# Peptides against a protein of PDB entry 3OAK: the designs that were tried, part 7

Target 1, 145 residues: chain A of PDB entry 3OAK
Amino acid sequence: DDLEQYLDEKILRLKDEMNIAAQLDIDTLNKRIETGDTSLIAMQKVKLLPKVVSVLSKANLADTILDNNLLQSVRIWLEPLPDGSLPSFEIQKSLFAALNDLPVKTEHLKESGLGRVVIFYTKSKRVEAQLARLAEKLIAEWTRP

## One batch from the design tools (peptide; made by RFdiffusion4, then SolubleMPNN)

Design b1_p23_8_s4
Fold by OpenDDE base, seed 2:
Structure b1_p23_8_s4 (fold): chain B 145 residues (1-145), chain A 23 residues (1-23)
Amino acid sequence: as target 1 above (145 residues)
Amino acid sequence: MAEEAKKLLEEAEKEWEEWLAKQ
């Protein structure tokens, strides 16, 4: 199926871009910590966020997203940074909103490691209350009998 | 802050594993 192949490749390319963006931001922040150069700002994820949101919000891509484990890259984007800080509020909000609309199953949570990270967001004092509540909602939904 | 995040991730991991074990 030509369309399926096209969509798979599209998602896999985005997955790669997301992973690269995350690593570049980590590298930037590690260098910032190492050198003390406060002019170093991690912006790669923020720059790519609109594209990520656009893809995650498309219902016709849900199966492709889940089948290609794009949620692993979502998990990576949500993980705390080297200094323990979290990704920007906008990244958090956008990703949690997108997750709420995806038919995420246990197998996807296991493959991506997303479950652990979302639980983290229910526990962190550095997370905005509204996002903590969203995280709690997701966990409750995903862990329903 | 980094140590706090690490601790919370460990706690989250524990909770996640406990849930998985019940499946």
Scores: peptide ipSAE 0.586, ipTM 0.932, DockQ to the pose 0.913
Fold by OpenDDE base, seed 4:
Structure b1_p23_8_s4 (fold): chain B 145 residues (1-145), chain A 23 residues (1-23)
Amino acid sequence: as target 1 above (145 residues)
Amino acid sequence: MAEEAKKLLEEAEKEWEEWLAKQ
């Protein structure tokens, strides 16, 4: 199916872009740590976020998103940064909202590693309460029999 | 902060693995 292939490629391209953005931000923050240059700001994920949200919000892309393990890149974006900080609140909020609308199953959690990271968000005291609660909700839904 | 985050991730990983083991 030509459309299916097109959508797969679209998602895979986004996945690559997300991974690159994450790495660039990591590099920036590592350099910030090493040099002490506080003017270095990691903004690559934030710049790409609107595109990510746009894709994740499309119901007709849900299967493509899940089948291509885009959630792995979502997990990467949610992971703590080298300095221990979390991604911006907006990134957290947007991604958790998107996750809440996706038909995520256990298999997707396993292959993406997302389960571990979302549990982290239920535990971290640096996470906003509203997002911690949402993380708990998601874990409960994903792990129900 | 970094150490704390890493520790929590390790704990989260442990909990996740424990859950998986129960499946």
Scores: peptide ipSAE 0.591, ipTM 0.933, DockQ to the pose 0.922
Fold by OpenDDE base, seed 5:
Structure b1_p23_8_s4 (fold): chain B 145 residues (1-145), chain A 23 residues (1-23)
Amino acid sequence: as target 1 above (145 residues)
Amino acid sequence: MAEEAKKLLEEAEKEWEEWLAKQ
């Protein structure tokens, strides 16, 4: 199916772009730590965020998103950075909002490792209260009998 | 911060694995 292939390729390209953005930001922050150069700012994820949000908001892409494990890249974006800090509040807020609207199943959580990271967000004192509550909501929904 | 985050991730991993074991 040409359409299915097109959609798969679209999501896989975004997945690659997200992974690259995450790695570039990590590299920047590591360099900042090593050199003390405070002019080094990690902004690759922020630059790509509008595209990510646009894709994640499309209902017709939900199955393609989940089937191609885009949630793995979402997990990567949510993980703590090398210095233990968290991604920007805007990234957190946008991704959690997107997760709230996706029909995430157990198999997707297993494939992506997202469950662990979302649980982390229920525990960290650095997480804004509103996002911690949303994380708790998601865990409750995903783990319901 | 890094040490704290690592600790919390480890705790989160344990809780996640416990849940998976019940599924």
Scores: peptide ipSAE 0.592, ipTM 0.933, DockQ to the pose 0.937
Fold by OpenDDE base, seed 1:
Structure b1_p23_8_s4 (fold): chain B 145 residues (1-145), chain A 23 residues (1-23)
Amino acid sequence: as target 1 above (145 residues)
Amino acid sequence: MAEEAKKLLEEAEKEWEEWLAKQ
């Protein structure tokens, strides 16, 4: 129906915006590494984060989020940056909190690649303990027989 | 640090694939 189509389009637009933000931040950090210009700060994801959190927190959007593979963009945002560092703590915290409330299924983890990345967060020493614990919780829930 | 992250991602991928294979 009209509402369903509207919601699909909304999520797909956000997905595109998230992907663009991620790439712009990667470009910025690559240039920072190349030039040594420490004034180059990757801020595109941080700027978009409030919008992402707002969408992910809406229960009525859960099906639309999952059906349109928005989790792929979430995965992209969580991936290590060019220098091997992680996205900001706030991004990690917000996204993991949102994931904890979504009815994520195995099929969504496969098509998004999110399973692999969350496992990464259980292993990396760059991850804060509280988020590592949450990552472990999610993996345990998602991999239940 | 970049190499470390890459290695860990590869390990994570391996574990994920192993789990999927058991489903």
Scores: peptide ipSAE 0.579, ipTM 0.931, DockQ to the pose 0.927

## One batch from the design tools (peptide; made by RFdiffusion4, then SolubleMPNN)

Design b1_p24_2_s4 (from b1_p24_2, 11 letters changed)
Fold by OpenDDE base, seed 1:
Structure b1_p24_2_s4 (fold): chain B 145 residues (1-145), chain A 24 residues (1-24)
Amino acid sequence: as target 1 above (145 residues)
Amino acid sequence: SAMEEKEKELKKELEEFLKDPNFD
């Protein structure tokens, strides 16, 4: 129906925006590494984060989010950056919090690759302890029958 | 138990996805 179509379009647009933001940040950091210009700061994901969190937190969007594989873009945002660093603490914390409220199923984890990335966060020594615990909580929830 | 086995299976399945140079 009209509402379903509207919601699909909304989520698909957000996926595009998220993917673009991620790539722009990658480009910025690659250029920073190449040129040594420390004034280059990757800020695109951070700028878009409030919108992402807002969408992920809407109960009426849960099915649309999962059906359109928005979690793939979430996975992309959580991947390490070119300089080996992780996304900002705020990005990690906000996304983990939002994921906790979504009815994520095994199929969503597979099609998005999110399961693999979150497991990474449980094992990586680069991850803050607080965030590692949040990742562990997600894995525990997702592995429940 | 059946529950424990399912959890173990899912964890193992997810671990198989970690065989990526970016995350190992």
Scores: peptide ipSAE 0.025, ipTM 0.584, DockQ to the pose 0.040
Fold by OpenDDE base, seed 4:
Formats: sequence, C-alpha cells, structure tokens
Structure b1_p24_2_s4 (fold): chain B 145 residues (1-145), chain A 24 residues (1-24)
Amino acid sequence: as target 1 above (145 residues)
Amino acid sequence: SAMEEKEKELKKELEEFLKDPNFD
C-alpha cells in the first residue's frame, strides 16, 4: 500500500530527526560541562517539538507511530540530560499530553522503554508536581486491564 | 478479581524496569 509506505517513511524520518536532536543537545550540554561556557544552550529538541507534537496528535498516524516504535524516540527525549537535569517543562508537558491520546499497549512500552521512564517521572522529586500527575495518569491508563 | 490481578501484574512489571540502569 502506497499510503502505508508513505506514512512509515514519514514516521521513520521523524524518528531520525528526534534522535539527532537529542544527541545534538547532549553534545551541547557535555561541551557546556567541559568548558564551563554557560552560553551554550541545548535547543534542538525544543525547536523540533512543534513538529513532534503535530505528528503525535494525528489519530490517523497512531498505528504507524506505534508500529515503527516512535515511542523509543519519545523515551529518549524524556531521559535525564548529562548535567542531571530533565528536559524542559514544555517538552515534558507536550509529550505527556500527546501520549495520553495514543492507544499504547504493553508491547509498545516494552520495545520502547517508555514505561520505565514515565514511572521515573512519577517518583522523582525533581519533576514538577503538575507533570508528575500527568505521568501518573499515563501509568494508570497503561495498567488498566 | 482477575482484572485487578492483571493491573497489579502490569504495574509490577513496569516497576521492575527501574531496577535496570538502562532505559530501553
């Protein structure tokens, strides 16, 4: 199916872009730590966030998103950064909101590692209370029989 | 109930991920 192939390619391209953005931000922060240059700011994920949210919010892409394990890249974006900090409030909020509308199954959580990361957000004292509640909501939804 | 048990097992499984230093 031509449409399915097109959608697969679209999601896989986004997946690559997300992974690259994450790595570039990591590189920036590592350099910041090494040099002490506080003017170095990681901005790649933030710049790409609108596109990510746009894709994740489209119901017609849900199957393609899940089948191509885009959630792995979502997990990567949620992981702690080299300086020990978490991704920006906006990234967390936007991703949690988008995840809430996806029909995520146990198999997707396992193959992406997303379940572990979201549980982390429910437990970490570094996470804003508002976002911890969103994470808790996701866990509750995913553990619902 | 069976439903409660399933929920409990899934939650437990997810929590076990935290014991692994890897996030994948």
Scores: peptide ipSAE 0.026, ipTM 0.584, DockQ to the pose 0.020
Fold by OpenDDE base, seed 2:
Structure b1_p24_2_s4 (fold): chain B 145 residues (1-145), chain A 24 residues (1-24)
Amino acid sequence: as target 1 above (145 residues)
Amino acid sequence: SAMEEKEKELKKELEEFLKDPNFD
């Protein structure tokens, strides 16, 4: 119906925005590495984060989020950056919190690749202990019988 | 408990399935 179409378009637009933000940050960091210009700061994901969190937190968007594989863009945001660093603490914390409220199923984890990334966060030595615990909580919830 | 064991098994299966050697 009209509402479903509207919501689909909304989520698809957000996916595009998220993917662009991620790529712009990657480009910024690659340029920083190449040029040595330390004034280059990757900030596109951080700027868009409030909007992402707002959307992920809306119960009425849950089905649309999952059906349109928005979690793929979430996965992209959580991936390590070219310099080997991880997304900011705030990005990790906010996304893990938002994911906890979504009815994520195994098929969503598979099609998005999010499961692999979250498992990485439970095991990586580069991840803050607090965030590793949040990742562990997600894995536990997703594997509940 | 039986439930805990099942959860453990499911977690293990998921972890094995989702394992990516590209992540450390």
Scores: peptide ipSAE 0.024, ipTM 0.568, DockQ to the pose 0.020
Fold by OpenDDE base, seed 5:
Structure b1_p24_2_s4 (fold): chain B 145 residues (1-145), chain A 24 residues (1-24)
Amino acid sequence: as target 1 above (145 residues)
Amino acid sequence: SAMEEKEKELKKELEEFLKDPNFD
């Protein structure tokens, strides 16, 4: 199916872009720690966030998103940064909102590692209460028979 | 209920991932 192949390629390209953005931000923050140069700011994920949210919000892409394990890149974006901080409030909020509309199944949680990370957000004292509640809602939906 | 038990099982399964030091 030509359309299916086209959509697969689109999602895989985004997946690569997300992974690159995450790594570039990690590199920036590591360099900041090593050099003490406070002018170094990680901005790559924030710049790409609107595109990510746009794709995740398209109902017709749900199967393609899940089948190509885009959720692995979402998981990566939610992980703590080298300086111990969490991703920006906007990244957390936007991703949790987008995840709420996807038909995520147990198999997707396992192959992406997303389940583990979202559970972390329900328990961590570093997470804002508002975002912890969003994480809790996701866990409740994913564990619902 | 049976439904509640299934939810508990799934939640426990997800929590077990926290013990795995390896990333998927």
Scores: peptide ipSAE 0.025, ipTM 0.583, DockQ to the pose 0.020

Design b1_p24_5_s2
Fold by OpenDDE base, seed 1:
Structure b1_p24_5_s2 (fold): chain B 145 residues (1-145), chain A 24 residues (1-24)
Amino acid sequence: as target 1 above (145 residues)
Amino acid sequence: SELKEAQERGKQAAEELKKLLKEK
């Protein structure tokens, strides 16, 4: 119906924006390494984060979010950068919090790869302990029979 | 090591992202 189509388009646009933001941040970091210009800071994901969180928090968008595999882009945002660095603490905190309220199913984990990256966070010595615990909680919930 | 794992994940994610952006 009209509403469903509207919501699909909304989520797909956000997904595209998220992917672009992620790529721009990678480009920025690469340029920073190549030039030594420390004024180059990857900020595109952080700038878009409030919009992402807003969408993820809306119950009426849950089905649309999951059906359109927005979690793939969420997962990509959580992935380490090519240099091995992690996304900002704010991104980690906000996304993990948002994920906690989504009715994520096994099929969504598979098509997005979200489970694997969250497991990575549970094992990391670099992530904040509180976020590692939240990651553990998510894994426990997703693997519950 | 964790760093090497992170770097590998990052590399793979970057390639995946590149493909996704080319698909649009």
Scores: peptide ipSAE 0.774, ipTM 0.965, DockQ to the pose 0.914
Fold by OpenDDE base, seed 2:
Parts: sequence; structure tokens; C-alpha cells
Structure b1_p24_5_s2 (fold): chain B 145 residues (1-145), chain A 24 residues (1-24)
Amino acid sequence: as target 1 above (145 residues)
Amino acid sequence: SELKEAQERGKQAAEELKKLLKEK
């Protein structure tokens, strides 16, 4: 129906925006390395983060989020950069918190690869302790019998 | 090492992202 279509389009647009933001940040970091211009700062994901969090927090969007594999883009945002650096603390915290309220199922984990990256966070010694605990909580929820 | 793992994950994610954007 009209509402369903509207919600699908909304989520798909956000997914595209998230992917573009991630790519732009990678491009910025690569250019920073290439040129040595330390004034180049990757901020596209951070700028879009409030919108992402707002969408992820809405219960009425949960089905649409999961059905359209928005979690793939969430996972990509959580991935390290090619140089091994991690996304900002705020991105990590906000996304982990938002994920706690989503009814994520095994099929969604497979489609998005989210489980693997979250496990990475549980093992990292560079991640803040509080965020490692959030990651552990998610893993416990997703592996609950 | 953790750094190597992170770099490998980042490299793979970058390639995946490039593919996703190309498909549009």
C-alpha cells in the first residue's frame, strides 16, 4: 500500500545516503594520506549519524529496516577503515545502542554480516570498555537459545 | 595482530562498499 511503499523508499534512500557517506569518508582519508593535508577530516558519517539514529529508533520502521537490509549499511559504518582505524566513539555508541532495540533475527545477521563485526568489537583492545560490553550484550541476545 | 585484522576488515568493507555503489 501507499504507506508501505513510502516507508520502503525512505529506508532505501537512507541506505544509499549511508553508503555514500561511508565512501566519501574513505575518499577523504585516502586523499589525506596522498597529499599529507592534515586538515582533511572525514566527517560525512558523523554528519548523517543523527538521522540514522532517529530512523533506527522508530519502532514503526523496524520491519522496513530489517526487510531492506539497512543493517548492511550499519555494519559497514562499524567496520574499520582500510588503515585499520575505527569509526568515532559516538558512531559506535549510537549504533550499538540502536541495535539493542531491533528484533534482529538470524537471517538479518547473515544478510548484513553484522554478527562478525560486532564480535570484532568484543575482542578489540582499542575499543572503549563500555562499548565492548555493549557488543557483548548484542552477541548474547543474538545467540540466545 | 589486531591491527592486521582491522586493516583486512577495512579493506574488504571498502571493496564491498565500492561494489554496492557501482550497482546503483
Scores: peptide ipSAE 0.774, ipTM 0.965, DockQ to the pose 0.896
Fold by OpenDDE base, seed 4:
Structure b1_p24_5_s2 (fold): chain B 145 residues (1-145), chain A 24 residues (1-24)
Amino acid sequence: as target 1 above (145 residues)
Amino acid sequence: SELKEAQERGKQAAEELKKLLKEK
């Protein structure tokens, strides 16, 4: 129906915006390396984060979020950068919190690859302990019978 | 090392992202 179509388009637009933001941040970091301009800071994801969190927090959007594989873009935002650096603590914290409230199923983990990156966070020595524990909680919830 | 693993994941993610944006 009209509402479902509207919601699908809304989520797909956000997904595109997230992907663009991620690419722009990568470009910024690459440019910083190439030029030595240390004033260049990757902030596109952080700038978009409130909108992402807002959408992820809406219960009435859960099915639309999961059906359109928005979690793929969430996963990409959680991935390390090519230089091995991690997304900001705020991004990590906000996204993990949002994931904790989503009815994520095995099929969504597979199509997004989210499980693999969250496992990465469980064993990383660089992430905050609280987030590593939250990652472990998510894995436990997603893998329980 | 963890750094090497992170770099590899980051490289792969960047490639994925490039493909996703290219498909648009």
Scores: peptide ipSAE 0.775, ipTM 0.966, DockQ to the pose 0.915
Fold by OpenDDE base, seed 5:
Structure b1_p24_5_s2 (fold): chain B 145 residues (1-145), chain A 24 residues (1-24)
Amino acid sequence: as target 1 above (145 residues)
Amino acid sequence: SELKEAQERGKQAAEELKKLLKEK
């Protein structure tokens, strides 16, 4: 019970950190546009990415990850920015790779919205072909009978 | 267009994110 609570809190903390990182990057990019200061670089998601990947790769955390809807924050990180730009190639690649090893079910796709954004990646002309193929693989895997 | 779709998704995601952070 104590372990379960610890794991839940760990995932929820990461979820919060991911959301904050996403917001800070949006704020940075908005300020860059407003001020013209090209030295402003959105780096918060990239800085946190290794921690996210580390957590997503832990088999013993899979249930906790899925039960706490961490995939919602993963989806948020994959979403385009308000100007239509996409997250960095490294973020896309790392998250798609991590998703490939999770036992994602239909219920998780619904509560996170992950399916819709991944479909977006399968259709995008701006996404690297390698990642579009990986997105297609995920969709096929999630929709298999 | 793809750009229009991306912009719409991005705006919606930003709104969702704002709500999520307020809930904390």
Scores: peptide ipSAE 0.775, ipTM 0.966, DockQ to the pose 0.894

Design b1_p24_5_s3
Fold by OpenDDE base, seed 5:
Structure b1_p24_5_s3 (fold): chain B 145 residues (1-145), chain A 24 residues (1-24)
Amino acid sequence: as target 1 above (145 residues)
Amino acid sequence: SELKEAQERGKEAAERLKKELEEK
């Protein structure tokens, strides 16, 4: 119906916005490295973060979020950058908190690739301990028989 | 090293993202 279509489109638009933000940040950082221009700051994800958090926190959107594979964009935001750097602590914290409240199933992990990146966070020495522990919790929940 | 692993993962992720955006 009209509402379902609206919600699907809303999530899909956000998905696109998230992916674009990620690409723009990559572009900015690459240009910073190439030119040495330290005034170039990658902030597109940070600017969009409040909107992402708002959507991910809505219980009534959970099914729409999962059905439209928004978790793929969450995965993308969590990925390290080509230089090996990680997204900001606030992005990590917000996304992991949101993931903790979503009814993520095996099928969602497969179609998004989210499991692999979360495992990466469990092993990283650069990740804050509190987030590494949360990552471990998520993996345990997602893999329980 | 961990950094090298992250760099490799990041480069691969960037490639996947680029393809994703091109398909839209």
Scores: peptide ipSAE 0.724, ipTM 0.957, DockQ to the pose 0.934
Fold by OpenDDE base, seed 2:
Structure b1_p24_5_s3 (fold): chain B 145 residues (1-145), chain A 24 residues (1-24)
Amino acid sequence: as target 1 above (145 residues)
Amino acid sequence: SELKEAQERGKEAAERLKKELEEK
């Protein structure tokens, strides 16, 4: 119906915005490395984060979020950058918290690749302990028989 | 090392994202 279509389009637009933000941050990092201009700061994901959190926190959007594979963009945001650096602590904390409240199923993990990146966080010594533990909790929940 | 693993993962992810955006 009209509402479902509106919500689908809303989520799909957010996916595009998230993916573009991720690419722009990568571009900024690469240019920083190439030019040595340390004034270049990747901030696109951080700027968009409040909007992402707002959407992910709405229970009435859960089905739309999962059906449109927004988790793929969440995965993308959690990936390390090519230089090996991680997204900001705030991005990590916000996304893991949001994931904890979503009814994620096996099919969503396969579609998004989210499981693999979360496992990466369970093993990283550069990740804050509290977030590593939350990542472990998510993996345990998603792998329950 | 962990850094090397992260770099490799990041590079692969960046390439995947680039392809995804190009296909849109």
Scores: peptide ipSAE 0.721, ipTM 0.956, DockQ to the pose 0.945
Fold by OpenDDE base, seed 1:
Structure b1_p24_5_s3 (fold): chain B 145 residues (1-145), chain A 24 residues (1-24)
Amino acid sequence: as target 1 above (145 residues)
Amino acid sequence: SELKEAQERGKEAAERLKKELEEK
């Protein structure tokens, strides 16, 4: 219906915005490394984070989020940067919190690749302990028979 | 090393993202 279409389009637009933000941050980082200009700071994801959190927190959008594979963009945001650095703590914290409240199923994990990146977080010593524990919790839940 | 793994993962992810955006 009209509402479903509206919600689908909303999520798909956000998905695109998230992917673009991720690319822009990568570009900024690469330029920073190349030029040595320390004033270049990757902030596109951080700027968009409030909007992402707002959407992910809405229970009425859960099906739309999952059906449109927004989790792929969540995965993208959680990926390390090419220099091996991680997204900001706030991004990690917000996204993991949101994931904890979503009814994620095996099919969504396969479609998005989210499982693999979360496993990465369970093994990283650069991740805050509280988030590593949450990552482990999620993996345990998602791998239940 | 952990850092090397992260770098490799990051580089691969960046390449995938680039291709995805180009396909839009």
Scores: peptide ipSAE 0.722, ipTM 0.956, DockQ to the pose 0.947
Fold by OpenDDE base, seed 4:
Structure b1_p24_5_s3 (fold): chain B 145 residues (1-145), chain A 24 residues (1-24)
Amino acid sequence: as target 1 above (145 residues)
Amino acid sequence: SELKEAQERGKEAAERLKKELEEK
């Protein structure tokens, strides 16, 4: 219906915005490395984060979020940058919290690749312990029979 | 090293993202 279509389009637009933000941050980081200009700060994801959190927190959007594979963009945001740096702690914390409340199924993990990046967080020594534990919890829940 | 692993993962992810955006 009209509402369903509206919500689908809203989520798809957010996916695009998230992906663009991720790319812009990569570009900024690369330029920072190339020029040595330490004033260049990758902030596009951080700027968009409140909107992402707002959407992910809405229970009535869960099906729309999962059906449109928004988790793929969540995965993208969680990926390390080419220099090996991780997204900000706030991004990590917010996204993991949101994931904890979503009814994620095996099919969603497969189509988004989210499981693999979350496993990465379970192993990283640079990730805050609390988030590593949450990552482990999620993996356990997602892989249980 | 962990850093090396993260760098490799990040580079691969960046390549995938770039291609995705170009195809959009």
Scores: peptide ipSAE 0.724, ipTM 0.957, DockQ to the pose 0.947

Design b1_p24_8_s1
Fold by OpenDDE base, seed 3:
Structure b1_p24_8_s1 (fold): chain B 145 residues (1-145), chain A 24 residues (1-24)
Amino acid sequence: as target 1 above (145 residues)
Amino acid sequence: MTPEEYEKWKEEAEKLVEEAEKKA
C-alpha cells in the first residue's frame, strides 16, 4: 500500500529526528558540564516537541506509530539527562498525555523500553507529583488484570 | 504488562533512579 509506505516513512523520519534531537541535547549538556558555559541550552527536543505531539495525537497514525516503534524515541526523550536531570516539565507532560491516548500493548513496552522508564517516573524524587501520578495511571492501564 | 514484567522493570527503574541521583 502506497499510503501505508508513505506513513511509515513519515514516522521513521520523525523517529530519526527525535533521536537526533535527543543526542544533540545530550551533547550540549555534556559540553555545558565540561566547559562550565551556562549559556549552552539544550533545546532541540523542545523545538521538535510540537511536531511529536501532533503526530502522537493522530488516531489514524496509531498503528504506524506502534509498528515502527516510535515509542523507543519517546522513551529516549523521557530518559534522564547526563547531569541526572529530567527533560522539561512540558516534554514530560505532553508525552504522558499523548501516551494516554495510544493503544499501547506490552509488546510495545518491551520493544521500546518505555515500561521501565515510565515506572521510573513513578519512583524518582525529581519528578513533579502531578506527573508521577500520570505515570502511575499509565502503568495501571498497561498492567494486565 | 504482567506482574512479573512489572517487577523486572521496577528493578531496572530503581537502578535508573539510583544512577540519576548519583549524578546530582
Scores: peptide ipSAE 0.504, ipTM 0.916, DockQ to the pose 0.845
Fold by OpenDDE base, seed 2:
Structure b1_p24_8_s1 (fold): chain B 145 residues (1-145), chain A 24 residues (1-24)
Amino acid sequence: as target 1 above (145 residues)
Amino acid sequence: MTPEEYEKWKEEAEKLVEEAEKKA
């Protein structure tokens, strides 16, 4: 219906914005590595984060979020950066918190690639202990029979 | 999530860790 279409379009627009933000940050960091210009700061994801968190936290959008594979963009935002570093602590914390409240199923993990990335956060030495534990909690929830 | 899926993702995650460490 009209509402469903509206919500789909809303989520798809956000998905696109998230993907663009991620790519812009990657481009910025790659240029920083190439040129040595330390004034280049990747901030596109951080700027968009409040909007992402707002959407992910809305219960009425859960089905739309999952059906449109917004988790793919969440996965992209969580992936290691070109220099091997991780997204900001705030991004990690906010996204993990949001994921904890979503009814994520195996099919969503598969189609988004999120399963692998969250497991990565349980293994990486660069992850803060607090967030590693949160990642472990998510994995435990998703592996429950 | 099946045990097989979990193990597959663990393996892939381990590769991702290795790759990230190489870039650092």
Scores: peptide ipSAE 0.434, ipTM 0.895, DockQ to the pose 0.825
Fold by OpenDDE base, seed 4:
Structure b1_p24_8_s1 (fold): chain B 145 residues (1-145), chain A 24 residues (1-24)
Amino acid sequence: as target 1 above (145 residues)
Amino acid sequence: MTPEEYEKWKEEAEKLVEEAEKKA
């Protein structure tokens, strides 16, 4: 199916872009730590966020998203940064919102590692209360029989 | 998600929290 192939390629390209953005931000923050140059700001994920949100919000892409393990890149974007900080509030909020609308199954959580990270957000004291509640909601939904 | 899976991820998440706190 030509459409399915196109969609797969689209998602895989986004997945790659997300991974690159994450790594670039990590590199920036590591350099910031090493040099003490506070002018170094990690902006790659934030710049790409609108595109990510746009894709994640497409109902017709849900299967493609899950089948291609885009959630792995979502997990990467949610992981703590080198300095122990969390990704921007906007990234967290947007991704959690998007996850609420995806038919995520246990298999997807396992293959992406997202389950652990979302639980992290229910435990970390650095997470805003409202986002911790969103994380808790997701966990509650995913643990349903 | 099974209870066993949840507990495993919970433990791993707690470790992640600890590691993040050490960097603060």
Scores: peptide ipSAE 0.428, ipTM 0.894, DockQ to the pose 0.823
Fold by OpenDDE base, seed 1:
Structure b1_p24_8_s1 (fold): chain B 145 residues (1-145), chain A 24 residues (1-24)
Amino acid sequence: as target 1 above (145 residues)
Amino acid sequence: MTPEEYEKWKEEAEKLVEEAEKKA
């Protein structure tokens, strides 16, 4: 119906915006590494984060989010950056919180690659303890029958 | 998530950790 189509388009647009933001930040950081220009700051994901969090928190969008594999873009945002660093603490915290409230199933973890990345956050020494615990909580929840 | 799936993803995640550490 019209509403369903509207919601699909909304999520797909956000998915595209997230992917673009991630790539722009990667480009910025690669240039920073190449040139040594420390004034280059990757801010695209951070700027878009409030919108992402807003969408992920909407109960009426849960099915649309999962059906359109928005979690793939969430996974992309959580992946390590070119210099080996992780996305900002705020991004990690916000996304893990949002994931905790979504009815994520194994099939979604597979098609998005999110399962692997969240496990990464339970293992990486670069992850803050509180966020590692959140990642562990998610894994524990997703491994339940 | 099955135990087999978890172990597979765990191995892949460990590779990600190694790769990230090499870059830093």
Scores: peptide ipSAE 0.433, ipTM 0.897, DockQ to the pose 0.804

